# Ledger of designs, part 12: peptides against a protein of PDB entry 6TME

Target 1, 324 residues: chain A of PDB entry 6TME
Amino acid sequence: NRLKRAYIALQAWKKAFYSDPFNTAANWVGPDVCSYKGVFCAPALDDPSVLVVAGIDLNHADIAGYLPPELGLLTDVALFHVNSNRFCGVIPKSLSKLTLMYEFDVSNNRFVGPFPTVALSWPSLKFLDIRYNDFEGKLPPEIFDKDLDAIFLNNNRFESTIPETIGKSTASVVTFAHNKFSGCIPKTIGQMKNLNEIVFIGNNLSGCLPNEIGSLNNVTVFDASSNGFVGSLPSTLSGLANVEQMDFSYNKFTGFVTDNICKLPKLSNFTFSYNFFNGEAQSCVPGSSQEKQFDDTSNCLQNRPNQKSAKECLPVVSRPVDCS
Target 2, 324 residues: chain A of PDB entry 6TME as posed
Amino acid sequence: NRLKRAYIALQAWKKAFYSDPFNTAANWVGPDVCSYKGVFCAPALDDPSVLVVAGIDLNHADIFGYLPPELGLLTDVALFHVNSNRFCGVIPKSLSKLTLMYEFDVSNNRFVGPFPTVALSWPSLKFLDIRYNDFEGKLPPEIFDKDLDAIFLNNNRFESTIPETIGKSTASVVTFAHNKFSGCIPKTIGQMKNLNEIVFIGNNLSGCLPNEIGSLNNVTVFDASSNGFVGSLPSTLSGLANVEQMDFSYNKFTGFVTDNICKLPKLSNFTFSYNFFNGEAQSCVPGSSQEKQFDDTSNCLQNRPNQKSAKECLPVVSRPVDCS

## One batch from the design tools (peptide; aimed at target 1 L45)

Design b1_p11_2_s1 (made by RFdiffusion4, then SolubleMPNN; from b1_p11_2, 4 letters changed)
Fold by OpenDDE base, seed 5:
Structure b1_p11_2_s1 (fold): chain B 324 residues (1-324), chain A 11 residues (1-11)
Amino acid sequence: as target 1 above (324 residues)
Amino acid sequence: SVAERILSLFS
């Protein structure tokens, strides 16, 4: 009996709650699991005459606890949304039995350990949100082999390089922000055919920006701020025909910010502050456009306000990194 | 909503 298995799972989960401030699980009593708050039933896909637990929505419940292995008994769950809780521990490997998993949102919790590789076992997964946790270690390359619409990894403890498989991603939104990623952005990034938004904020990324970024024709948001990028901005950035928000601030970029970048047709905001740029086109000057906002603060620009001192600039500007 | 999406997927 599928509902009996669900009952076992949900009762085990209730037992795993340390705190339920809103008494979300107060009605989690008895065999009628479909009446449980945050539990949603539907006719099974394989047999419409059978009612199954199809989804969990415990978003914003502030529940403290962990995910017990018995959750693997929820084999019919396609939507699992438990964001904004205080769940801790690891994502159970037993969730591999949830072969219908379509959306998995465990964001804003206290999960720890390595990337939850169980997510890779779900063949139909389209949405993965694990942001605002304490996941650590390497990002498995296989994540980008998944046909995901969105990949939210930000605000974790992931480290090492971004996998070259990123180019295989079909995701429209990918966030790496506020992790510990290091190394270069893979050149394969330009192969992300559906990318609209990508955020690298606040990592340890370094090296030159790959020229292939300019191939991201559909990107509307590109944020690489607060990293260790060096060299000049790629001239190929002129290919970002749809970019609206672009941020390269708080890096170690040098060289000249060109008209071809600042005159991008959809560009609304371009922040390149807190770098070592030694020149900018007139089109890049803050206030030069009513339609575009620029920030050139804290660079090595002449005749501009709020720039770095010559003492700070000269050692860097005189030794530009050659990205060729 | 999650509920609506469930209905959409399973109906």
Scores: peptide ipSAE 0.314, ipTM 0.921, DockQ to the pose 0.350
OpenDDE base, seeds 1, 2, 3, 4: peptide ipSAE 0.304, 0.182, 0.189, 0.032; ipTM 0.919, 0.861, 0.882, 0.714

Design b1_p11_2_s2 (made by RFdiffusion4, then SolubleMPNN; from b1_p11_2, 4 letters changed)
Fold by OpenDDE base, seed 5:
Structure b1_p11_2_s2 (fold): chain B 324 residues (1-324), chain A 11 residues (1-11)
Amino acid sequence: as target 1 above (324 residues)
Amino acid sequence: SVAEKILSLFS
């Protein structure tokens, strides 16, 4: 019965392929779905005597097509990896029937529509990769209520603010990069206890950085580059005891870059270029350390190379945003 | 690999 349902699903999917350059589905013939390329079977969790389709791996198959609703018949699938294809359309709501979903990777496709809220229906989901698609609209706050290890949202069309629920996330890696997120980073960010890497690159984020960023003791990568952030860097950034890579470039930051930031014990790269900083500590100067790399390019620093003109600096530096 | 993960989850 389960394999028959899987057969129906997989045949419907094969029919939904517009192009299969590597002939991945060429052997998708007959009832033996466990022999299908990219289909993996295992004993069912509820009955070890029953063989079920437990995983799909069609990564890098360059398949053009869509996900038909019949994929909801793959009720035993825990791993769904279809990255680096040309699948289009929406993620079917029928996938809500895949209650064992553990890893869902649809990255690097042509999926459209709102955030695939069907992913929120999976109680055991640990890995969500939807990056490099055309998903749009608001990020549902409930995404951060999920016990996810990683959340990859980058390179989409998501807009609106980052949900305040971000602080509930247990993810070690979260990417927001290259979307249309706007507003401030929520103060609740400091509650992300397991965070190692967070990337905000290339959004429309604005306002002051929240002081609560300094509570991210386990963060190794913090990239907020290419946004509209203003004000001074929070003094609480001195609390980032494990940060290795930090990027604030291409913003509208002002003020002084302090020793307490540049002397962070694990800091290897700190980029604060293309801002309006009007001073830096000697420890922040590029070449001041053999162990640390700094970039202070295109700021309002005195006696430094490659700085902005006085004409560019004066209007901004004379009107610093107070983040207090 | 996906196969290895399946084995881990289902075995």
Scores: peptide ipSAE 0.256, ipTM 0.906, DockQ to the pose 0.367
OpenDDE base, seeds 1, 2, 3, 4: peptide ipSAE 0.137, 0.255, 0.147, 0.253; ipTM 0.846, 0.907, 0.853, 0.906

Design b1_p11_2_s3 (made by RFdiffusion4, then SolubleMPNN; from b1_p11_2, 4 letters changed)
Fold by OpenDDE base, seed 4:
Structure b1_p11_2_s3 (fold): chain B 324 residues (1-324), chain A 11 residues (1-11)
Amino acid sequence: as target 1 above (324 residues)
Amino acid sequence: SVAEEILSLFS
C-alpha cells in the first residue's frame, strides 16, 4: 500500500524533527497521511483509483531536523518544498526512488556536503532550488544536461569552475551568486537558448568575458558583479537586445564603455562602477538619459566625479588585458 | 538590485 509506505516515511520524518516551533507536524498522527499538514495527496498517475502522496510543502515552518532515508518511500512525490527551515545533514540517496520529482526546493536550510547528486537521477525534474545552504565542492556538469526551468545555486560553498555544459541548459533562471566559483565563464554560455536571468555575483570568477555572452538575446538580467573579470567589455554585448539590468561592478575591467552597450534598447540599469574603465561614451554618463540609470563610480574616467586616483589607475590601465 | 531580489525571492 502506497499510503502505508508514506505513513512510514512521514512518521520517520516526524521523529527526525528536533524542533517544530509552529507545531506543523502536530496533526501527523494516524494512517490518514493525506490529512497531514503540508502533505498533499492526488490520484496516482498509473492508477487514478489509488490515492498517493504527491506533494510536500513545509515552506517557512522553521523546523529543525534532518531528512531520514525513509523519505525514499515517498515514491509518488512530485513536489517537494521545504524551504526556510532548519533541516541539516545531507540529502538522502534514497530519494532516488522519487522518480516523479518535478520541483525540489530545499532552499534556506542548513544542508551540507557535496552537491546532492540524487537530483541528477530524477528524469522529470524542472525546478531545482538548493540556495542558501552549505553545499560544497564541485558543481557536477550533468546538472546542465537536465531540462530544468530554474537552477538556484546561490549562497552556498560551491567551488571550482562553472561547467562547460552550461550551454546545454534550457533554464530561464540560473544563479551562481555568493559561492566560490573560479575560472572563466565558459564560452558555451551563448548557447543557453532560454536564458532570461543569470547571476554570478560574488564569486571568484576571472578572465575575460566571453564574446558569446552577446548571443543571449533573451537575457533580461545579467549580473557579473563582485568578481575578478579583466579586459574590455565584449563588443558583442550590443547583441543583448532584451537586457534590462546589467551589472559589471566590482571587477577589474579596463577599456572604453561604448555607445553600443549603453544604448541597448531595453537597458534600464547599467552598473559598471568599481572597475578600471578609462573612458565612456556620452550615452553611458549618469544622467544622460531619463530612461536609463548608469553608475560609473570609481573607475579611471577623466572629468567624472568619484574616480580612482591616478596612482591606483595607472598600473592597471597601462597594462590592459587583451581578450582578443 | 534586481539581481539580489532574484536571489532572495523564494517560491
Scores: peptide ipSAE 0.565, ipTM 0.958, DockQ to the pose 0.035
OpenDDE base, seeds 1, 2, 3, 5: peptide ipSAE 0.553, 0.562, 0.439, 0.556; ipTM 0.957, 0.958, 0.937, 0.958

Design b1_p11_2_s4 (made by RFdiffusion4, then SolubleMPNN; from b1_p11_2, 3 letters changed)
Fold by OpenDDE base, seed 4:
Structure b1_p11_2_s4 (fold): chain B 324 residues (1-324), chain A 11 residues (1-11)
Amino acid sequence: as target 1 above (324 residues)
Amino acid sequence: SLAEKYLSLFS
């Protein structure tokens, strides 16, 4: 039966623990898996009279170990939360059998290897958190074909370009931060109809910002800091009617920071420091508003404090990148 | 918001 399969899976997992400092699995004894700490049972969706393992929550257990293939026997699991542990190895492909997977959180572990493509096999997945691991390689384009609400990829070793399929994503939050992504932000980004928060911090992204960013009417947080972006800020950014937090710091932007950007109606914090901007509107000046906070530090602005030297500015400002 | 709910989960 289903609970017998769950027992096999959970016992295999317990055997795969190298360290359990809080003795989380101490009570993982016997056939009553529903009494196991961190294991949650519920009536099966197809038969309410049958009790099944529906969720795992081992968050913050500091468990060292790996995920054995027997976890594929947990076919009724919809919630899998094992963040803040020391699990290593790869995500087992056998988890493809967990067709009810809805929330998958393996963040803050020691997982390695390529993107766990098994996540693509889950038809009902809404929450994917794989941040703070050692996943590497390219991001599969198919991830954005899924109807996800949240995609957390930050603090990994992902490389290559961001797939152009990003525009198909229905996610409200996506984090790319602190990886090794390169290339341009795809123009299709403007098609992300549900996007509220997107973070690109600390990658190797480059080129001009696509004008299509201005189509992100629902975005409240847009952070593209610590990359290699060039050119001027798109004038279409005036379309970000709901943006509250915007950060373009630590790039190679040039040109003029316009009034239409700094006067965005919901803008509360706009950081454009550590670039090569050579002008800003009065509305962009720090202290010009009581409701908005600006940082223009370390640009090429005249008559502003804490700017780059002429020696640093001249080579860049004199060779502006045309994004047209 | 949904985004805030998920973002509040520290990893």
Scores: peptide ipSAE 0.026, ipTM 0.714, DockQ to the pose 0.052
OpenDDE base, seeds 1, 2, 3, 5: peptide ipSAE 0.024, 0.024, 0.020, 0.023; ipTM 0.680, 0.693, 0.658, 0.688

Design b1_p11_3 (made by RFdiffusion4)
Pose (drawn by RFdiffusion4):
Structure b1_p11_3 (pose): chain A 324 residues (1-324), chain P 11 residues (1-11)
Amino acid sequence: as target 2 above (324 residues)
Amino acid sequence: SRLEEIRNALK
């Protein structure tokens, strides 16, 4: 009995609810699972006459609990939204039985430990949001082999390198911000198709920017701020024909900011503050344009306000890194 | 709805 399996799964889950501030599971009684709050039923994909539990949405319920293995019984679920709860522990391996999983959002919870590799087992997965948890350790490179449209990893404790496989991703949005990733951005980044937004804010990345970034001609947001990048901005960045937001602030970049970048057509907000740039094109000057917003604070630029001292600048400015 | 969109995408 199909809905019985859903009943067991949801009752096993309620048992694990230690605190439910909004009494969200108060009506989770009896066998009519489709009437349970946050449970969403629909016709079976292969038979419109059969009723199935197809979605779970408890966004913002602030429930403290954990996900028991019995949730593996919800075999028809394709939507799982639990943003802003207090679900703790790990994602049960049994969730590999949810073969229709399409959009999995466990953002802003209390999940911990290694990357939830059960997500790799879902053949229809398109949206994966694990941001704002305590996931840590290495990132499974094979995650970029899945045909994910969206990958949100920000605000965890992930470590080590960005996988070389990133160029295989078909994602329109990828976030790595606020982890402990280290090393270089892979040269394969130029092979990412469909990429519109990529955010690296606040990691431990270094090395020079790969010239292959210039191949991302559909990117609208490129944010590499608060890392440790060195070298000059690659001249290939003129290929970012669609970039609207570009932020390189808080790095160790040196050299010139040219109009090759500052005059990009759709570029409206270009922040390159807190680097070691010793020259900038006139068109790159903040306050100079009514359409474009620039920020050059704390660089090594003559005749500009709030720059680094000459004492701090000369050692770094006179020793540029050979990107080789 | 979002669930209906997902389910149509799975068809």

Design b1_p11_3_s1 (made by RFdiffusion4, then SolubleMPNN; from b1_p11_3, 5 letters changed)
Fold by OpenDDE base, seed 4:
Structure b1_p11_3_s1 (fold): chain B 324 residues (1-324), chain A 11 residues (1-11)
Amino acid sequence: as target 1 above (324 residues)
Amino acid sequence: SRLDEILESLL
């Protein structure tokens, strides 16, 4: 039966614990798996008279161990939250049997290996949090074919380019921050119809920003800081009617920061520091507005404090990248 | 959905 399978899985998992400092699994004894700490049972979707393990919540348990393949026996699990532990190894491929998976949070662990492609097998997945791990290699393009509400990839070891399939994503929140992504932001980004927040911080992204960013009308947070972006800011950024937080700091941008960007109607904070901008509109000057905060520090601006030296600016400003 | 109701009751 389903609870017997769950018992086998949970006992195998308990055996896979190297350390349980809060004794979270101390009561994981006997066949009554629904009484286990962090195990939640619910009526099965196919038979309301049958009780099944529908959720796992081991968040903040500081458990060291691995995920054994027997976890694939938890076939009724829709919620799997095990963040802020010390789980290591890989996500088992046997989890493909968890066809009801809706939320998968393994964030803040010590998982390694490639992207857990088993997550792509879950037809009903809406929430994917794998941030703060050691996942590596390329991001599979198919992740953006999923009808996800949120995709948290930040603080990993992902490399290669961002897939062009990003434009297919229906996610409201996507984080790429603190990885090793390289290349350009795909032009297809403008097709992300539900996007509210996107974060690219601290990658090796380069090239010009695509004009299609300006099509992201629902974006409230856009952070592209700490990359290798070049050229001017796209004039189409004037289309970001709902942007509140915008950060382009720590790049290699050049050119003029325009009124059309700094006068965005919902803009609260705009940071464009640590670039090579050689001009800004009066509306972009820090202190020019009581409602907006700007940072123009460490650019190539004339008559502004805390700017780069002429020696630092001249080699870059004299060789602007044409993004047209 | 029924799933959503179950999920809300679990966590």
Scores: peptide ipSAE 0.023, ipTM 0.686, DockQ to the pose 0.158
OpenDDE base, seeds 1, 2, 3, 5: peptide ipSAE 0.022, 0.020, 0.021, 0.021; ipTM 0.683, 0.679, 0.673, 0.678

Design b1_p11_3_s2 (made by RFdiffusion4, then SolubleMPNN; from b1_p11_3, 3 letters changed)
Fold by OpenDDE base, seed 1:
Structure b1_p11_3_s2 (fold): chain B 324 residues (1-324), chain A 11 residues (1-11)
Amino acid sequence: as target 1 above (324 residues)
Amino acid sequence: SRLDEILAALK
């Protein structure tokens, strides 16, 4: 009996709660699991005459606890949303039995350990949100082989390089922000044809930006701020026909910010502050457009306010990194 | 519901 298995799982989970401030699981009593708060039943896909637990939504419940292995008995769950809780520990490998998993949101919790590789076992997964946790180690390259619509990895402890498989991703939104990723952005990034938003903010990324970024025709948000990028901005950035928000601030970029970048047709905000740019086109000057907002603060620009001193600029500007 | 949409997509 599928509901009996669900009962076992949910009761095991209730026992794994250390704190339930809103008494969310107060009604988690008895065999009628479909009446449980945050538990959603639906007709089974394989047999419409059978009622199964198809969704869990415990978002914003502030529950402290862990995910017990018995959750693997919830084999019919397609939606698992438990964000904004205080769940700790690791994601159970037993969740590999949840073959219908479509949306998995465990964001804003206290999960630890390596990337939850169990997520790679879900053939139908479209949405993965593991942001605002304490996941650590390497990102498995296979994550980008998944047909995901969104990948939220930000605010974790991930390290190592961005996998070259990123170019295989079909995701429209990918966040790497506030991790410990290092190395260069892979050149394969230009192959992300469905990409709308990508955020690299606050990592240890370095090297030159790949020219292939200019192939991201559908990107509306590109944030590479707060990294260690060097060299000039790729001239191919003129190809970002749909970019609205672009941020390269807090890097070590040098060279000239060109008209071709600042005149991008959909560009609304372009922040390139806190770099070592030694020139900008007139179209890049803050206040030059009513439709676009620019920030050129703390560069090596002449005749602009709030720039770095010559002493700070000269050692960097005189030794530009050739990205060619 | 979102769940209904998901289940429809899984069919």
Scores: peptide ipSAE 0.675, ipTM 0.973, DockQ to the pose 0.925
OpenDDE base, seeds 2, 3, 4, 5: peptide ipSAE 0.656, 0.649, 0.661, 0.658; ipTM 0.971, 0.970, 0.971, 0.971

Design b1_p11_3_s3 (made by RFdiffusion4, then SolubleMPNN; from b1_p11_3, 4 letters changed)
Fold by OpenDDE base, seed 1:
Structure b1_p11_3_s3 (fold): chain B 324 residues (1-324), chain A 11 residues (1-11)
Amino acid sequence: as target 1 above (324 residues)
Amino acid sequence: SRLDEILESLK
């Protein structure tokens, strides 16, 4: 039966623990898996008279170990939260059998290997958090074909370009921060109709910002800081009617920061420091508004404090990148 | 619970 399979899976997992500092699995004894700490049972969706393991929550347990393939026997699990542990190894392919997977949080662990493509096999997946791991390689373009509410990829070792399929994403929150992503932001980004927050911090992204960013009408947070972006800010950024937090700091941007950007109606914080901007509108000057915070530090601005030297600015400002 | 909400959404 389903609970017997769950027992086999959970006992295999307990055996795969190297350390359990809080003795979380101390009560993982005997066939009554529904009494196990961090194991949650519910009536099966296909048969309400049958009790099944529907959720795992081992968040913040500091458990060291790995995920054994026997976890694939937990076929009724819809919620799998193992955040903030010390699990290592790869995500088992056997988890493809967990066809009800809705929320998968393995964040803040020691997982390695390529993107866990098994997550793409889950038809009902809505929440994917794999941040703060050691996942590496390319991001599968198919991730954005999934009807996900949130995609957390930050603080990993992902490389290569951001897939063009990003425009197909229905996610409200997407984080790419602190990876090794390279290349340009795809122009298809403007098609992300439900996007509220997108974070690119601390990658190797380059090129011009696509004009299509200005089509992201629902974006409240846009952070592209600590990359290699060049050129001027797109004039279409005036279309970001709901942006509250915007950060372009620590790039290689040039040109003039316009009133149309700094006067965005919901803009609370706009950081464009550590670039090569050679001018800004009066509305962009720090202290010009009580409602908005600006940082123009370390640019090529005239008559502003804490700017780059002429020696640092001249080679870059004299050779503006044309993004047209 | 969050689990209950998820399971309801899966029905």
Scores: peptide ipSAE 0.631, ipTM 0.968, DockQ to the pose 0.924
OpenDDE base, seeds 2, 3, 4, 5: peptide ipSAE 0.627, 0.023, 0.024, 0.023; ipTM 0.968, 0.679, 0.688, 0.686

Design b1_p11_3_s4 (made by RFdiffusion4, then SolubleMPNN; from b1_p11_3, 4 letters changed)
Fold by OpenDDE base, seed 2:
Structure b1_p11_3_s4 (fold): chain B 324 residues (1-324), chain A 11 residues (1-11)
Amino acid sequence: as target 1 above (324 residues)
Amino acid sequence: SRLEEILASLL
C-alpha cells in the first residue's frame, strides 16, 4: 500500500524533528496521512483510483531536525518544499526513488556536505533551489545537462570553477552569488539560449570576461560584481539588447567604458564602480540621462568625483591586461 | 493548485 509507505516515512520524519515551534506535525497521528498538515495527496499518475502523497510543503515552519532515509518511501512526491527551516545534515540518497520530483526547494536551511547529486537522478526536475545552505565542494557539470527552468545555488560554500557545461543550460534564472567559485567564466556561456537572469556576485572569479556574453540577447539582469575580473569590458556587450540591470562593480576592470554599452536600449541601471577604468563615454556619466542610472565611483577617471588616487591607479592602469 | 499544474505537466 502506497499510503502505508508514506505513513512509515512521515512518522520517521516526525521522529527526526528536534524542534517544531509551530506544532506543524502535531496532527501527524494515525494512518490518514492525507490529513497531515503540509502533506498533499492526489490521484496517482499510473492509477487515478489510487490516492498518493504527491506534495510536501513545510515552508516557513522553523522546524529543526534532519531528513531521514525513510523519506525515500515517498515515491509519488512531485513537489518537495521545505524552505525556511532548520533542517541539518545531508540530503538522503534514498530520495533517488522519488522519480516524479519536479520542484525541489530546500533553501534557507542548514544542509551540509557536497552538492546533493541525488537531484541529478530525477528525470523530470524543473526547479532546483538549494540556496542559503552550507553545501560545499565542486558543482557537478551534469547540473547543466538537466532541463531546469531555474537553478538557485547562491549563499553556499561551493568552490572550484564554473563548469563549461553551463552553455547547455535551458534555465531562465541562474544564481552563483555568494559562493567561492574561481577561475574564468566559460566561453560557452553565450550558448544559454533562454537565459534572462544570471548572478555571479561575491565569488573569486577572475580573468577576462568572455566575448560570448554579448550573445545573451534575452538577458535582463547580468551581475558580475564583487569578483576579481580583469581587462576591458568586451565590445560585444553592445549585443545585450534586453539588459536592464548590469553590475560590474568591485572588480579590477581597466580601459574605457564605451557609448555602445551605456546606450543599450533597455538599460536602466549600470554600475561599474570600484574598478580601474581610465575613461568613459559622455553617455556613461552619472546624470547624463533621466532614464538611466550610472555609478562610476572609485575608478581612475579624470575630472570625475570620488575617484581613486593616482597612487592607487598608476600600478594597475599602466599594466593593462590584454584580453585578446 | 500548483500541485495540480505540476501533475498535469507530468502526464
Scores: peptide ipSAE 0.501, ipTM 0.945, DockQ to the pose 0.863
OpenDDE base, seeds 1, 3, 4, 5: peptide ipSAE 0.029, 0.029, 0.030, 0.030; ipTM 0.739, 0.736, 0.744, 0.741

Design b1_p11_4 (made by RFdiffusion4)
Pose (drawn by RFdiffusion4):
Structure b1_p11_4 (pose): chain A 324 residues (1-324), chain P 11 residues (1-11)
Amino acid sequence: as target 2 above (324 residues)
Amino acid sequence: SLEEWVAAIKS
């Protein structure tokens, strides 16, 4: 009995609810699972006459609990939204039985430990949001082999390198912000198809920017701020024909900011503050344009306000890194 | 299709 399996799974889950501030699971009684709050039923994909539990949505319920293995019985679920709860522990391996999983959002919870690799087992997975948890360790490179449209990893404790496989991703949006990633951005980044937004804010990345970034001609947001990148901005960045937001602030970049970048057509907000740039094109000057917003604070620029001292600048400015 | 079915669920 199909809905019985859903009943058992949901009752096993209620048992694990230690605190439910909004009494969200108060009506989770009896066998009519489709009437349970946050449970969403629909016709079976292969038979419209059969009723199935197809979605779970408890966004913002602030429930403290954990996900028991019995949730593996919800075999028809394709939507799982539990943003802003207090679900703790790990994602049960039994969730690999949820073969229709399409969108999985466990953002802003209390999950911990290694990357939830059960997500790699879902053949229809398109949306994966694990941001704002305590996941840590290495990132499974094979995650970029899945045909994910969106990958949200920000605000965890992930470490080590960006996988060389990133160029295989078909994602339109990828966030790595606020982890402990290290090393260089892979040269394969130029092979990412469909990429519109990529956010690296606040990691431990370094090395020079790969010239292959210039191949991302559909990117609208490129934010590499608060890392440790060195070298000059690659002249290939003129290929970012669609970039709207570009933020390189808080790095160790040196050299010139040219109009090759500052005059990009759709570029509206270009922040390059807190680097070691010693020259900038006139068109790159903040306050100079009514359409474009620039920020050059704390660089090594003559005749500009709030720059670094000459004392701090000359050692770094006179020793540019050979990107080789 | 699965995408259309998911869209229906969200409607």

